# Peptides against a protein of PDB entry 3PUK: the designs that were tried, part 81

Target 1, 227 residues: chain A of PDB entry 3PUK
Amino acid sequence: ERGLKSVVWRKIKTAVFDDCRKEGEWKIMLLDEFTTKLLSSCCKMTDLLEEGITVIENIYKNREPVRQMKALYFISPTPKSVDCFLRDFGSKSEKKYKAAYIYFTDFCPDSLFNKIKASCSKSIRRCKEINISFIPQESQVYTLDVPDAFYYCYSPDPSNASRKEVVMEAMAEQIVTVCATLDENPGVRYKSKPLDNASKLAQLVEKKLEDYYKIDEKGLIKGKTQS

## One batch from the design tools (peptide; made by RFdiffusion4, then SolubleMPNN)

Design b2_p9_7_s3 (from b2_p9_7, 3 letters changed)
Fold by OpenDDE base, seed 3:
Structure b2_p9_7_s3 (fold): chain B 227 residues (1-227), chain A 9 residues (1-9)
Amino acid sequence: as target 1 above (227 residues)
Amino acid sequence: MKLHNIDNE
């Protein structure tokens, strides 16, 4: 059974595809490295066709303009992906598509968001943050997309301490997005290891869960749940 | 964290 995969797909369908769907309209979908893996893990091309996606393009690749079609950007809020988007719409003469829908997989930094608004606001029909920053594998299993996580977490070099903290923060954030996707606020348990990484990560997750579930999307306070 | 939104439709 693909329990978590199904949940993720339903989230994407409702938050992204249903949100920008128009009767009889086809869109080009732009994906980055992470969202390519994400969609591949939880859906098929036939599913995307049913959602009104005619073709999928890699945002990092050079693409020919299709100026009569709108584009659906499902991308990570990274400088790399944002820069690719900006190249598509940053100049009036070089617009690749008719208009853009942007859905970020996580919170977009203010600096990046403001940059988008300043340069491409007229070309954007909708922009939202969806908060799906993990890859589902099994019903209760997911993988994190944090570059160099293994290296920095297990590095004995004290000079990597600052980077280790950054990696831990990123991991914790992604775990929280899993909880948000499942609509759960779990108690955190961990197995201690010599480097205390599990304990540190657990503390970060607890803190971030507290922050996230302080007020939900409807302005309600959520309590702890069992997961 | 602050959520961002653009809706021009």
Scores: peptide ipSAE 0.411, ipTM 0.917, DockQ to the pose 0.694
Fold by OpenDDE base, seed 1:
Structure b2_p9_7_s3 (fold): chain B 227 residues (1-227), chain A 9 residues (1-9)
Amino acid sequence: as target 1 above (227 residues)
Amino acid sequence: MKLHNIDNE
């Protein structure tokens, strides 16, 4: 029993692999730093083979073209990952793969999305945003991918206050993706002392959960659940 | 906020 890992894997199966599945077709899968960690945490290579993935490649590395195969990009919506994708398909004569499926682990900024559409729309079969921006650890434990989160949250330097807020926003977003994955709208509990970090984060999570369910469920907020 | 989507299948 993998607990949260099993739930995450099931979500990926449904949102990514089932969405682009074609009988008898194999794909090359491109991963970035985050999605490499994510998949490593909840599946094996044999699982990916069963889902029609022949090989996984690092999107940041130089790769040889495989022009007869379609590519599945499972990546974060970051400028770095997007730029790597654009290099693969930006030139009409130098496309690395037959076509692309793109699944972002989070909401893609409009600017990045529009850039992709403008440059590579003809090469893209499908592009979707899925809400999995966390890494499962134990049955009910997960980790967040927020750079320097510890440093800024616990920094005694007042000059880092603005960055601390940005970090907390990012953390709150990722926690909301956990709730979305688990189909939960939990009552948030926290211990605030000695710092107010936990209380601030809790408030952000609650606000973002409300916003998420308003958007996702046609203006209806899901009732609070216990977790 | 609206989700982005491309579907060219």
Scores: peptide ipSAE 0.401, ipTM 0.914, DockQ to the pose 0.646
Fold by OpenDDE base, seed 2:
Structure b2_p9_7_s3 (fold): chain B 227 residues (1-227), chain A 9 residues (1-9)
Amino acid sequence: as target 1 above (227 residues)
Amino acid sequence: MKLHNIDNE
């Protein structure tokens, strides 16, 4: 029985490191808040060295240019992370690195992707979405990274209804990434009483799973699995 | 969702 951490690492190794691997080439890897936690949960620095990463940098921090090296951006598709990337390559005179490989942990919105393409396409060697937006904790345990999820989901205040919906959407999305990572399309099971949160979340997950597996990474439609 | 890809290798 392989632990979830091992599965996640294997996914990252295959989808990211193997994808951009070049013999004898070292890269600088740029991480954001989420991917820092993600990698910390499933690998060691020695593992990253073996994959050709010489140094890890925080994308949000000011960094010295290393113009002779290519950069591997393993980041979430957020405006904040993307803006930092754009600053690194926004002008010819201010390019931080030789070129960029970008791997997003989730689907990148069209508008954001188009912005990247319009501004920095010539500096990008590869850009892909790998769909991992959860943190593995134990063999079959993971943590969703949704700020204030507990508060909004269980808030009795009607004024929080809009935010509650957003939080549930985010939770559902991350659950789908777990399923995708594990190559599973499970039947969703839940206990609904006394609150309807579980039912709503289950519906969202089911819908998103259906959408994902219509055109997954391999163009395959998967049947429901038992999990 | 639509997957995006850039490949300039």
Scores: peptide ipSAE 0.412, ipTM 0.917, DockQ to the pose 0.799
Fold by OpenDDE base, seed 4:
Structure b2_p9_7_s3 (fold): chain B 227 residues (1-227), chain A 9 residues (1-9)
Amino acid sequence: as target 1 above (227 residues)
Amino acid sequence: MKLHNIDNE
C-alpha cells in the first residue's frame, strides 16, 4: 500500500517510535483526541505492540501511576494536552511515570514549550515536533482537525471574521504538514468561491510552505510537485 | 515557526 495512510504510518514509525526505541523496553503511550484519530486511521493495535507500546491511555483521563514505566506522549501542542502532561509530571512527589518522551504533531508555541521545559525538564528524555497534523482517509485524501473550521469559514456573521482568519491559519498549517509528510512542495490549486476562502487559504499555504522549507530544509525550497 | 528539541538521554 502506497497511499497516504502508509506514508503517515512510516513517518510516525521513524519520527516517534524509532526515535525513542529502547531494546526490550515497553512504554505506555498517551494520546489526545487528535492523535487517537490519527493512529486509528493509519495503524492497528498490533502495530503499536510491535513498536513497544504495551497500553494506550487517554491523556485527558485520570490515570493510575505506573512509576516503573516510561511514557510516550504523542499529542498535539495545545494547552489542554500540555496541561494534562504537566499534571502527570509537574509534581515532584506524584509523577505518574518513570520518564516522558514527548512528540508533538505540530510546532509547539514557544511559551508552551518553555513552560514544559521549566516545569518538567528532569522528567523529559526527548521532546520533538514531528509535523503531522492531518488525518489520512484515502490514498490522497485527508481531513483537517480544526475546531469549528467549517462553521467559521462559511459564517455570514461579520463578527466571526477574526476567528475565520485563525481557522484559515490553522488549516494552512495542517496542509503544510501533509506536504512535509509526503516530502512535497506542491503548487497550490484551488477553485474560487464567492467567499474567496479557497484563494485566501491557498495564499496562506504557499506562504507557510516557503517558511517551512526555510526552517526545515535550511533555506532549500524544493521544486513544484503534484499535489 | 520555531523548531524545538529536548534530548536528555
Scores: peptide ipSAE 0.409, ipTM 0.917, DockQ to the pose 0.784

Design b2_p9_7_s4 (from b2_p9_7 with L1M R8N)
Fold by OpenDDE base, seed 3:
Structure b2_p9_7_s4 (fold): chain B 227 residues (1-227), chain A 9 residues (1-9)
Amino acid sequence: as target 1 above (227 residues)
Amino acid sequence: MKLHNIENE
């Protein structure tokens, strides 16, 4: 079953493509490593064509200017992806595209966001955060994109404790984005292991879910749901 | 978490 993939696609369609849709207009879409995987997991090229995307480009690659076309950046809020965007629009004389729509897959750090605003705000038609930071596999299965997660979570070295916490925080955040995408506030279940990583992660998820659903996007308080 | 937004014509 591909239920989660469909949900993710619908989310992207609504939050990204519908948001920047202009009748008769084609856009170039720029993807990074994560969003390439994300879109590959939940749509086909024909789907993107239907949404007005003429071509997809890797944001990390050198690209020829297409100054008459607008660009849709669907990227993660990382320094690497942001820097690539800034290279495209940071110079008045070297703008690669007519204008930019930017959709971040997660919360963009203030520092990065402010850097974008200071550098090329006039070139940006839209900049939004849509909070999809996971890869769907099955109806209730997803994978997290957290670098070095396995290494730090299972590291026996006490010196890695701080990094382990950072990784767990990132994992918990991504799990919350899954819940947000599904519009669910589930109870957390886990199986304890010797290192008690599952318990720690569950606690982080529960806390972050509580924070996220304290006030929803429409200002409503959401109760717990059963997933 | 603070949501950011830019919207220009």
Scores: peptide ipSAE 0.458, ipTM 0.923, DockQ to the pose 0.683
Fold by OpenDDE base, seed 4:
Structure b2_p9_7_s4 (fold): chain B 227 residues (1-227), chain A 9 residues (1-9)
Amino acid sequence: as target 1 above (227 residues)
Amino acid sequence: MKLHNIENE
């Protein structure tokens, strides 16, 4: 059986590296916290070199301009990561790189996308959403990257109820990206004790799976698969 | 979710 790591890498290779490939061209790759973990989980530096990446930089850190090179941003669609990108290209006089390729690991909010488009469109060669919002660990095991997910999901404080719902939504979205990556529409199974979190999450996943396939496959829903 | 795409020269 094929491991999830290999599937994730193949998707990244196809959706990101093949998409922006230019013969003989090297790029600087910018990563955020999530994508650093993601790539570390499914590839080696040698793999990235083979894909034309000369160096990897942390998007959150101040970096010296390399104006003759294009940059590949593989980042999450968060205000923090986007703000860092905007610092690199937002000022016409202070562009750090020749041009940018942007690949988001998840759906980018309209407002955030529009902000990028309005500010840096001339510098952007590609901007796409590739929907990989999970970290593979084992062949069928992955982790979710949702800030404070554990804390809010299991918080006994009623004041955290609203935040709990937000967290569960984010978790459900990331689970759907796993399904998309594996090209699966699984039946959801869960054990809901002692809290009903698992049941609620399952419902959210089912709903979001349906929504995803409506959008991505023009209303076609795959039969249930085993995941 | 809305899909976004930019492709320039």
Scores: peptide ipSAE 0.458, ipTM 0.924, DockQ to the pose 0.764
Fold by OpenDDE base, seed 2:
Structure b2_p9_7_s4 (fold): chain B 227 residues (1-227), chain A 9 residues (1-9)
Amino acid sequence: as target 1 above (227 residues)
Amino acid sequence: MKLHNIENE
């Protein structure tokens, strides 16, 4: 199967589950809002069981300690999700779990990463950035998880200009994660009329693609592909 | 952006 859902699942399987696999070991998996949607879009609970996940928990909810088991955090690199993780391992109180594997769906800011490293590095077995920040819908269709994107992008109110830029940056970043997941560096195509939003977004995507592939996992610069 | 990595036994 060459559908986008299968590609995303293969990426997660390789980058997350295979990376932290230990024979006979079961893990508790912690998900946030985005990763819950992501996994729901490309796998079933039976698939997760096969990968050694005994139960999935919402990172935002209060959870009982399971101190004999390791936890797999598959989360976005946001202050909210990271703060929940830090409460599990970073306090003077007893740790919620035996140890942690952390896989971020996007680049983690240096400041946030340093905060994690300083507070609970000894509890972390793995911490990596996977770069999947989109939801697959159909074979070649995906949606971006950017709240209020439509509202701000098409708002005629000039007071929303700053927020509009932030939203477009977020959209561009997530589009780049799609390209990274598909191992593509596409030429960006768009219609500019009636608004210039498409042009601006295209420029942002191109810039971010360039930045990404300059420092990709293998240090390879890929030429533009057609997608 | 710089990629981060932690690996401990």
Scores: peptide ipSAE 0.459, ipTM 0.924, DockQ to the pose 0.754
Fold by OpenDDE base, seed 1:
Structure b2_p9_7_s4 (fold): chain B 227 residues (1-227), chain A 9 residues (1-9)
Amino acid sequence: as target 1 above (227 residues)
Amino acid sequence: MKLHNIENE
């Protein structure tokens, strides 16, 4: 049973591979920690070959230049991943690849995006945000990639309250990406006891869903779906 | 929030 995995893969195919597809062209794909896990969860290497990927490289590792090939960066919008990209294209004389396609798994902060534009705009063929920041496990099951989420959400230390809020915000955003991927605006259900974490998270999700659909559908609010 | 986009030939 791979229902959610299939949906995620289909989204990646349409948002990433179809967007940068060129007949007869092969690309090198660069992945970070998150996107490695993401692709591993929903596809095989043979699937990537069919989409025109000749080889996968880890963006964090030192890599030899392949200057005749274009590179497809499928990465998270983090300073670490962006810095690795910038090292590949930041110098005019030392570009590792012919050109770059960049697809971020989430919204890229303006500061990071502007930094990329200022440094490497001439090397970039495409740069888009595709809004997939979760890992599918099973049908209707997914996991979130939020560092130390368990620790902070269940920490009894009141000094961690601010960090808990940040973590829950990040979790809510990732849940919204799941809903967007599934084309759903669900009613949120939860158990609140013994802690209020679930209730707070639900409220954040509802708020962010509202904002998402307002933005994505040009002010149109999609009706709630049952999930 | 506005989505960012770069498209070049």
Scores: peptide ipSAE 0.452, ipTM 0.922, DockQ to the pose 0.660

Design b2_p9_8_s1 (from b2_p9_8, 3 letters changed)
Fold by OpenDDE base, seed 3:
Structure b2_p9_8_s1 (fold): chain B 227 residues (1-227), chain A 9 residues (1-9)
Amino acid sequence: as target 1 above (227 residues)
Amino acid sequence: SFTLHNIDN
């Protein structure tokens, strides 16, 4: 019934909460728009309390400092979320929390990571990428969170070609995180007509799967698994 | 490209 949701929760518990757990310590958790939806889909507030989270805050909002507590940032690797984090720790006068644990839902671009490292590395206790960029809906169904994906994929305007490519890349990346979460390297099936969008997306997914498993957490290359 | 980043302090 909640197979995929359970897998996602277990991964988050292991990769995030267990990784930064300290006995007797409570943390404030900061979420962005995507991770709010993600956690809402696979856990309850009571589950988060059990993992040592006392309060959940929206990273985009102006929050009051709690300088005696450490903060757990579970956020997407976007400029918007990163900028909000940097406002929390980028200045000594504006430091809102004691220290930060950062867990990105996907691979963080080098430019953003380097910006974080250069600005507030001393305030960061842990930074990791956990590779969950999808929302589980059912046991075998997930949703992608790519803004305006439908519009750009099906726009007849040639001026949107570059935007379409960006959207396709983002979608492919999120699909790969599903495969990674399930520890699978599947074959991809798609409908080729009337447009080539599905074919293009499939090719991107296959390429990214190959790249992902070449540099997976264990440094192992996985072959194709059953679809 | 896919890269794994890590900070551990």
Scores: peptide ipSAE 0.161, ipTM 0.795, DockQ to the pose 0.795
Fold by OpenDDE base, seed 1:
Structure b2_p9_8_s1 (fold): chain B 227 residues (1-227), chain A 9 residues (1-9)
Amino acid sequence: as target 1 above (227 residues)
Amino acid sequence: SFTLHNIDN
């Protein structure tokens, strides 16, 4: 059985690197906080070199322009990451790179996408969304990157109820990306006590799985995967 | 691959 790390790497290789591959071309890759963790979990620098990446840079840091090279942005669809990208290409006179390939780790909200399109569409060679919003740890173990998830899920303060719901939605979305990556539609099991958090999360995951497979690229409904 | 938005120049 190929470990989850291998599956994730294969997906990234196919969805990102193969998609923008050009023979003899080297690219600078820009990562944010999440994608740095993601790539570090499933590949080595040597693997990235083989995929035509010469340098990895943090999108949040000030970077020197390399105007002769194209940039590969592998980033989360957040306002922070998008704003950093826009700074690199927002002005013709201040372009940091020759052109951009953008791959988002999740659905990019229309507001952010439209902002990109309006400001620097001519500098973008490719923009795609992929569904990888988790960190593989072991063959059957992954972690979610949801800030303050523990705090809001277990907060005794009733005022945090709305935040708790938002966090649970985010976690459910990330779990669905795991299932999508594995091409599985599993049954969801959970412990119902002592808190109802697990039950709520399970219901959200089930609903999102149904939605995902109903509207997948092939328009096919995938049945439940036997455990 | 889940692609809602696409730019291909």
Scores: peptide ipSAE 0.152, ipTM 0.785, DockQ to the pose 0.446
Fold by OpenDDE base, seed 5:
Structure b2_p9_8_s1 (fold): chain B 227 residues (1-227), chain A 9 residues (1-9)
Amino acid sequence: as target 1 above (227 residues)
Amino acid sequence: SFTLHNIDN
């Protein structure tokens, strides 16, 4: 049980479910597109039931209020997901749920976080970033969820250069979350030919890994692990 | 894993 899927599930269990656990309490869990794929890759519905989740809802869909129950939002820190959350709690209208626990899959931009705080801080019991922004496929294989990454990385159109950089940064960030999840600081290997995309991505990952371990909760600079 | 932002109410 040392596969990447099991490691991811254990991290989610510890960082999310154990963190907001209350004896005898059932929650509704709200997922976005990414977290739906993430959970589907590493757990079963029975696992979620054992963690006190009674219903899973799509955050983007119109949902009926369940005002007597608290909601667990496991979502990506995107404007779309945050806006959906804010509609549930941030308006002068009646709250859709009793209260909210929010767990972001990655670092939430200050602008989005401040928007949440300003509108519905009283409805939030907990808000944390858990730093899992990849999907495990196999024991040693994962995929990244960056829209149109292939198109921008391999586009011959010079007008896409700026977008390519943004995509590379996003991919690098997700790779770092894999390393963080595994508690590793690996040497990065890549194939440089025929394009330099892999080299550029590797450099971004190495830089972000350095930054991550400098600012981690342990305050330790972790040495390179064996690749 | 670490957090940059935290709300605990």
Scores: peptide ipSAE 0.150, ipTM 0.786, DockQ to the pose 0.480
Fold by OpenDDE base, seed 4:
Structure b2_p9_8_s1 (fold): chain B 227 residues (1-227), chain A 9 residues (1-9)
Amino acid sequence: as target 1 above (227 residues)
Amino acid sequence: SFTLHNIDN
């Protein structure tokens, strides 16, 4: 039942992770808005760990340097993402990472490519374009529009705990809106491993569903309608 | 795409 998602993940694994794999090497992975959504749709944090990713960072956010580690940039070929990359490596003294692997989700315009090459070529180990410009969706599956959700949910940085909570609240709210739209008050199923994220989200959803239906237009409490 | 092989300093 993971048809399209599995295909996309396999493609990413082959095109990105296998391509830059070095035995015993861990990398920091930098994601932008699109690739955050993309990976969220087709993989788990455990999958990324297996591929040698120790930390996930949002390319748009301020980040602390980790100069001893190489960075894997999986980003869209946009000026915004490229500019963020360039800031990470633009100054020799201010390089955030040891080196960079760059994988673009689509064709990178020559202007952007040349800009990267001119500025940061010595810091780049590999730059490759892959063709994944869509987010896989399966039947009866929807995506949530919550920025940085993947990053905060899977960030190992304890400082992101509060932000993670905010994100989870937002996701829960959106899920409730879906349920409301479908006129359903479902039971929530989740997998508790490897992280408690799913459990926490489930609890939030259940709570919000209860609140929603308590104060629905009819003022009636709607019981659970689905398993 | 390109690959640059640099010496890790």
Scores: peptide ipSAE 0.034, ipTM 0.699, DockQ to the pose 0.053

Design b2_p9_8_s2 (from b2_p9_8 with S9Y)
Fold by OpenDDE base, seed 1:
Structure b2_p9_8_s2 (fold): chain B 227 residues (1-227), chain A 9 residues (1-9)
Amino acid sequence: as target 1 above (227 residues)
Amino acid sequence: SYKLHNIDY
């Protein structure tokens, strides 16, 4: 079986690089914190060069304009990353790049999408959601990028209950992207003790898997795979 | 609920 890293790379290659490829065209690629970790886990700089990327820049940092080049934004659908993108194209006279291709790692909230559309639509050549919100570690191991997940999941403080729910939803969403990347709809197994966290997370994952496959890109409902 | 967005210019 091909390792998870190879599967992730192949998905990114197909969904991002092949989608925006133009013969002889080089692009600047903009990454955020998550996508930097993601790409570092599954490819090398040489791989990105082969895909027509000349320079990688951090979206959060101040950058010099390169107005003759198009930019590929591979970013998370967060207010922070979106606001940085909007600053690059918000002024007609001060655009940092010639045009933008945007690929989000997850479903973009309507509020953020509408904000982009209203402000920068003329500068955008492509915008897609590719739904890869995890980091492959090994052939069969991945990690989730959810800040303070441990703290909120295991905090004995009742005041953290609402935050715990938000964190569990975020984790469940990321797990669904793993399943989607593998083209699987597994049965979810968990240990219910000592806390109910695993049970709650499992239920969220199952619900989100059902929702995902009902409205996937092909409109296909995928049956359960062997767990 | 999930929602897909697409812009192609």
Scores: peptide ipSAE 0.053, ipTM 0.708, DockQ to the pose 0.792
Fold by OpenDDE base, seed 2:
Structure b2_p9_8_s2 (fold): chain B 227 residues (1-227), chain A 9 residues (1-9)
Amino acid sequence: as target 1 above (227 residues)
Amino acid sequence: SYKLHNIDY
């Protein structure tokens, strides 16, 4: 089946599981709120077992150390998730796991990345960004995990203007990850009335698509695809 | 602008 869910799973399999695969090695996988939803939408526990994952743990919860096993962190590049990771490896004597593979769902801010490098680089075997920040629902439908997006986008309160901008940026970033996952650089269509939110979001998406493909294709801008 | 980070040990 060529649905969006299968495409997402295939990308995760290639970018994450195949990348850190070692024959005969089992890993503990750490998920945050977003990646829990993401994996739940596109795979089953049996699929994860086949990829060498023995146990799935929530990164935010207190967990028992398993010092003989390596951990696969599939997490969002947020301060909360990163701080939880750092707590797992902050002390040499109190490392929860043998080593870490880190896969971020989106671009990690330099500040967070540098914090990771400074604190526990020796415990990290790999760190990559895989650009999947959306939840596939149906073959052609996805959802964005942006809290309070509806409220801020449609709030008439001018005090929410700054928050609205932040939300729109986050939405645009996630939409770009959909395009990246599909290997598409689409034209963006929108309705400009009654509110200008759609046009603003479209502009943000177009800008971010341009930025993404400049970097991903080693300076080549991917032409617009029909969508 | 996006930045790609990589750690490989």
Scores: peptide ipSAE 0.057, ipTM 0.712, DockQ to the pose 0.784
Fold by OpenDDE base, seed 5:
Structure b2_p9_8_s2 (fold): chain B 227 residues (1-227), chain A 9 residues (1-9)
Amino acid sequence: as target 1 above (227 residues)
Amino acid sequence: SYKLHNIDY
């Protein structure tokens, strides 16, 4: 199937599972709220088993150590998820897992990345950013995971202006990950009225697309696609 | 503003 779900799954297979695959090795997989939704949208537990995942755990929950197994962290680059990861490896004597593979759904801020390097570098086998920050719903439909986006974008309260900008930035970033997943650098079309939100978002997306494809996941510069 | 981070040990 050429649907968005299949494209997302294929990207995850290639970028995550194939990347850390070792023959005969099983891993425990750690998910956060977003990646739980993401995987649930594009695969089944049987698919994960085929990729060498024996157990799926929520990174936010207290978990029993499985020191003989390596852990695959497929998580959002948020302070909350990163802090949970760091707790799993914070003490040499109390490591929950044998080692870690970390795959972020988006670009990890330098501050978080540096924190990881400083604290747990010896436990990490791989750390990559795979740039999937959306949930595929249907073949050509996706949703963004931006809490309160509707509220801040359409609130008449001027005090929400700064928060609106943050939300718009977050949405633009996620849209870029859709484009990246589809290997597209599109022209952005929008309806201008009644609010300038669509125009602002379009401009942010265009700018971020330009920035992304200057240093994309392949290190290539991609021109605009004819779409 | 995008920066790719990779660790491969």
Scores: peptide ipSAE 0.049, ipTM 0.700, DockQ to the pose 0.846
Fold by OpenDDE base, seed 3:
Structure b2_p9_8_s2 (fold): chain B 227 residues (1-227), chain A 9 residues (1-9)
Amino acid sequence: as target 1 above (227 residues)
Amino acid sequence: SYKLHNIDY
């Protein structure tokens, strides 16, 4: 299959499922709101079964322990998702699962990463960042899952300036993951009017692209691709 | 800046 959805699925298959695959082993997969949308956009339940997933659970919901099975966490690097993970393994006597594989959709902040290491290191078999933090809609269309982005970007209230910056950073990070998924380092095009939001976002994306490719998994610096 | 994390136990 051709298109952005198939590229995303192939990347997830390689980076997540192939990475933690063991012959004859079934896992429980834990998803958050974003990764539920992501997987729903690019695969079917039958695809997940073929990859050794027996059950999909929402990380935010109360779940019954399955102590004999390993869990695959495919989650966003947010305090909410990380806290739910930590609760699953916080009690030494009542761990919900046998062990954990963690795959983050984007770069995990050091504060959250250190919190995981300090609390649950003995329960973790793998922790990786796969850098797919967008939803593929069509072959050349994706959406960003940034809450309240519209409100903060277009609010006339000056008190929202700091929140606007946070939202723009989050959007820029997600756009970079699109480029990384496509293995491209493009020039960014934008409209300058009526607000400078597009210009600011473009600058953030350009900077983050540069930073990303300087420290990519291969340690290679990728030059600009043609627009 | 970006930082890649990896744990393999």
Scores: peptide ipSAE 0.050, ipTM 0.701, DockQ to the pose 0.839

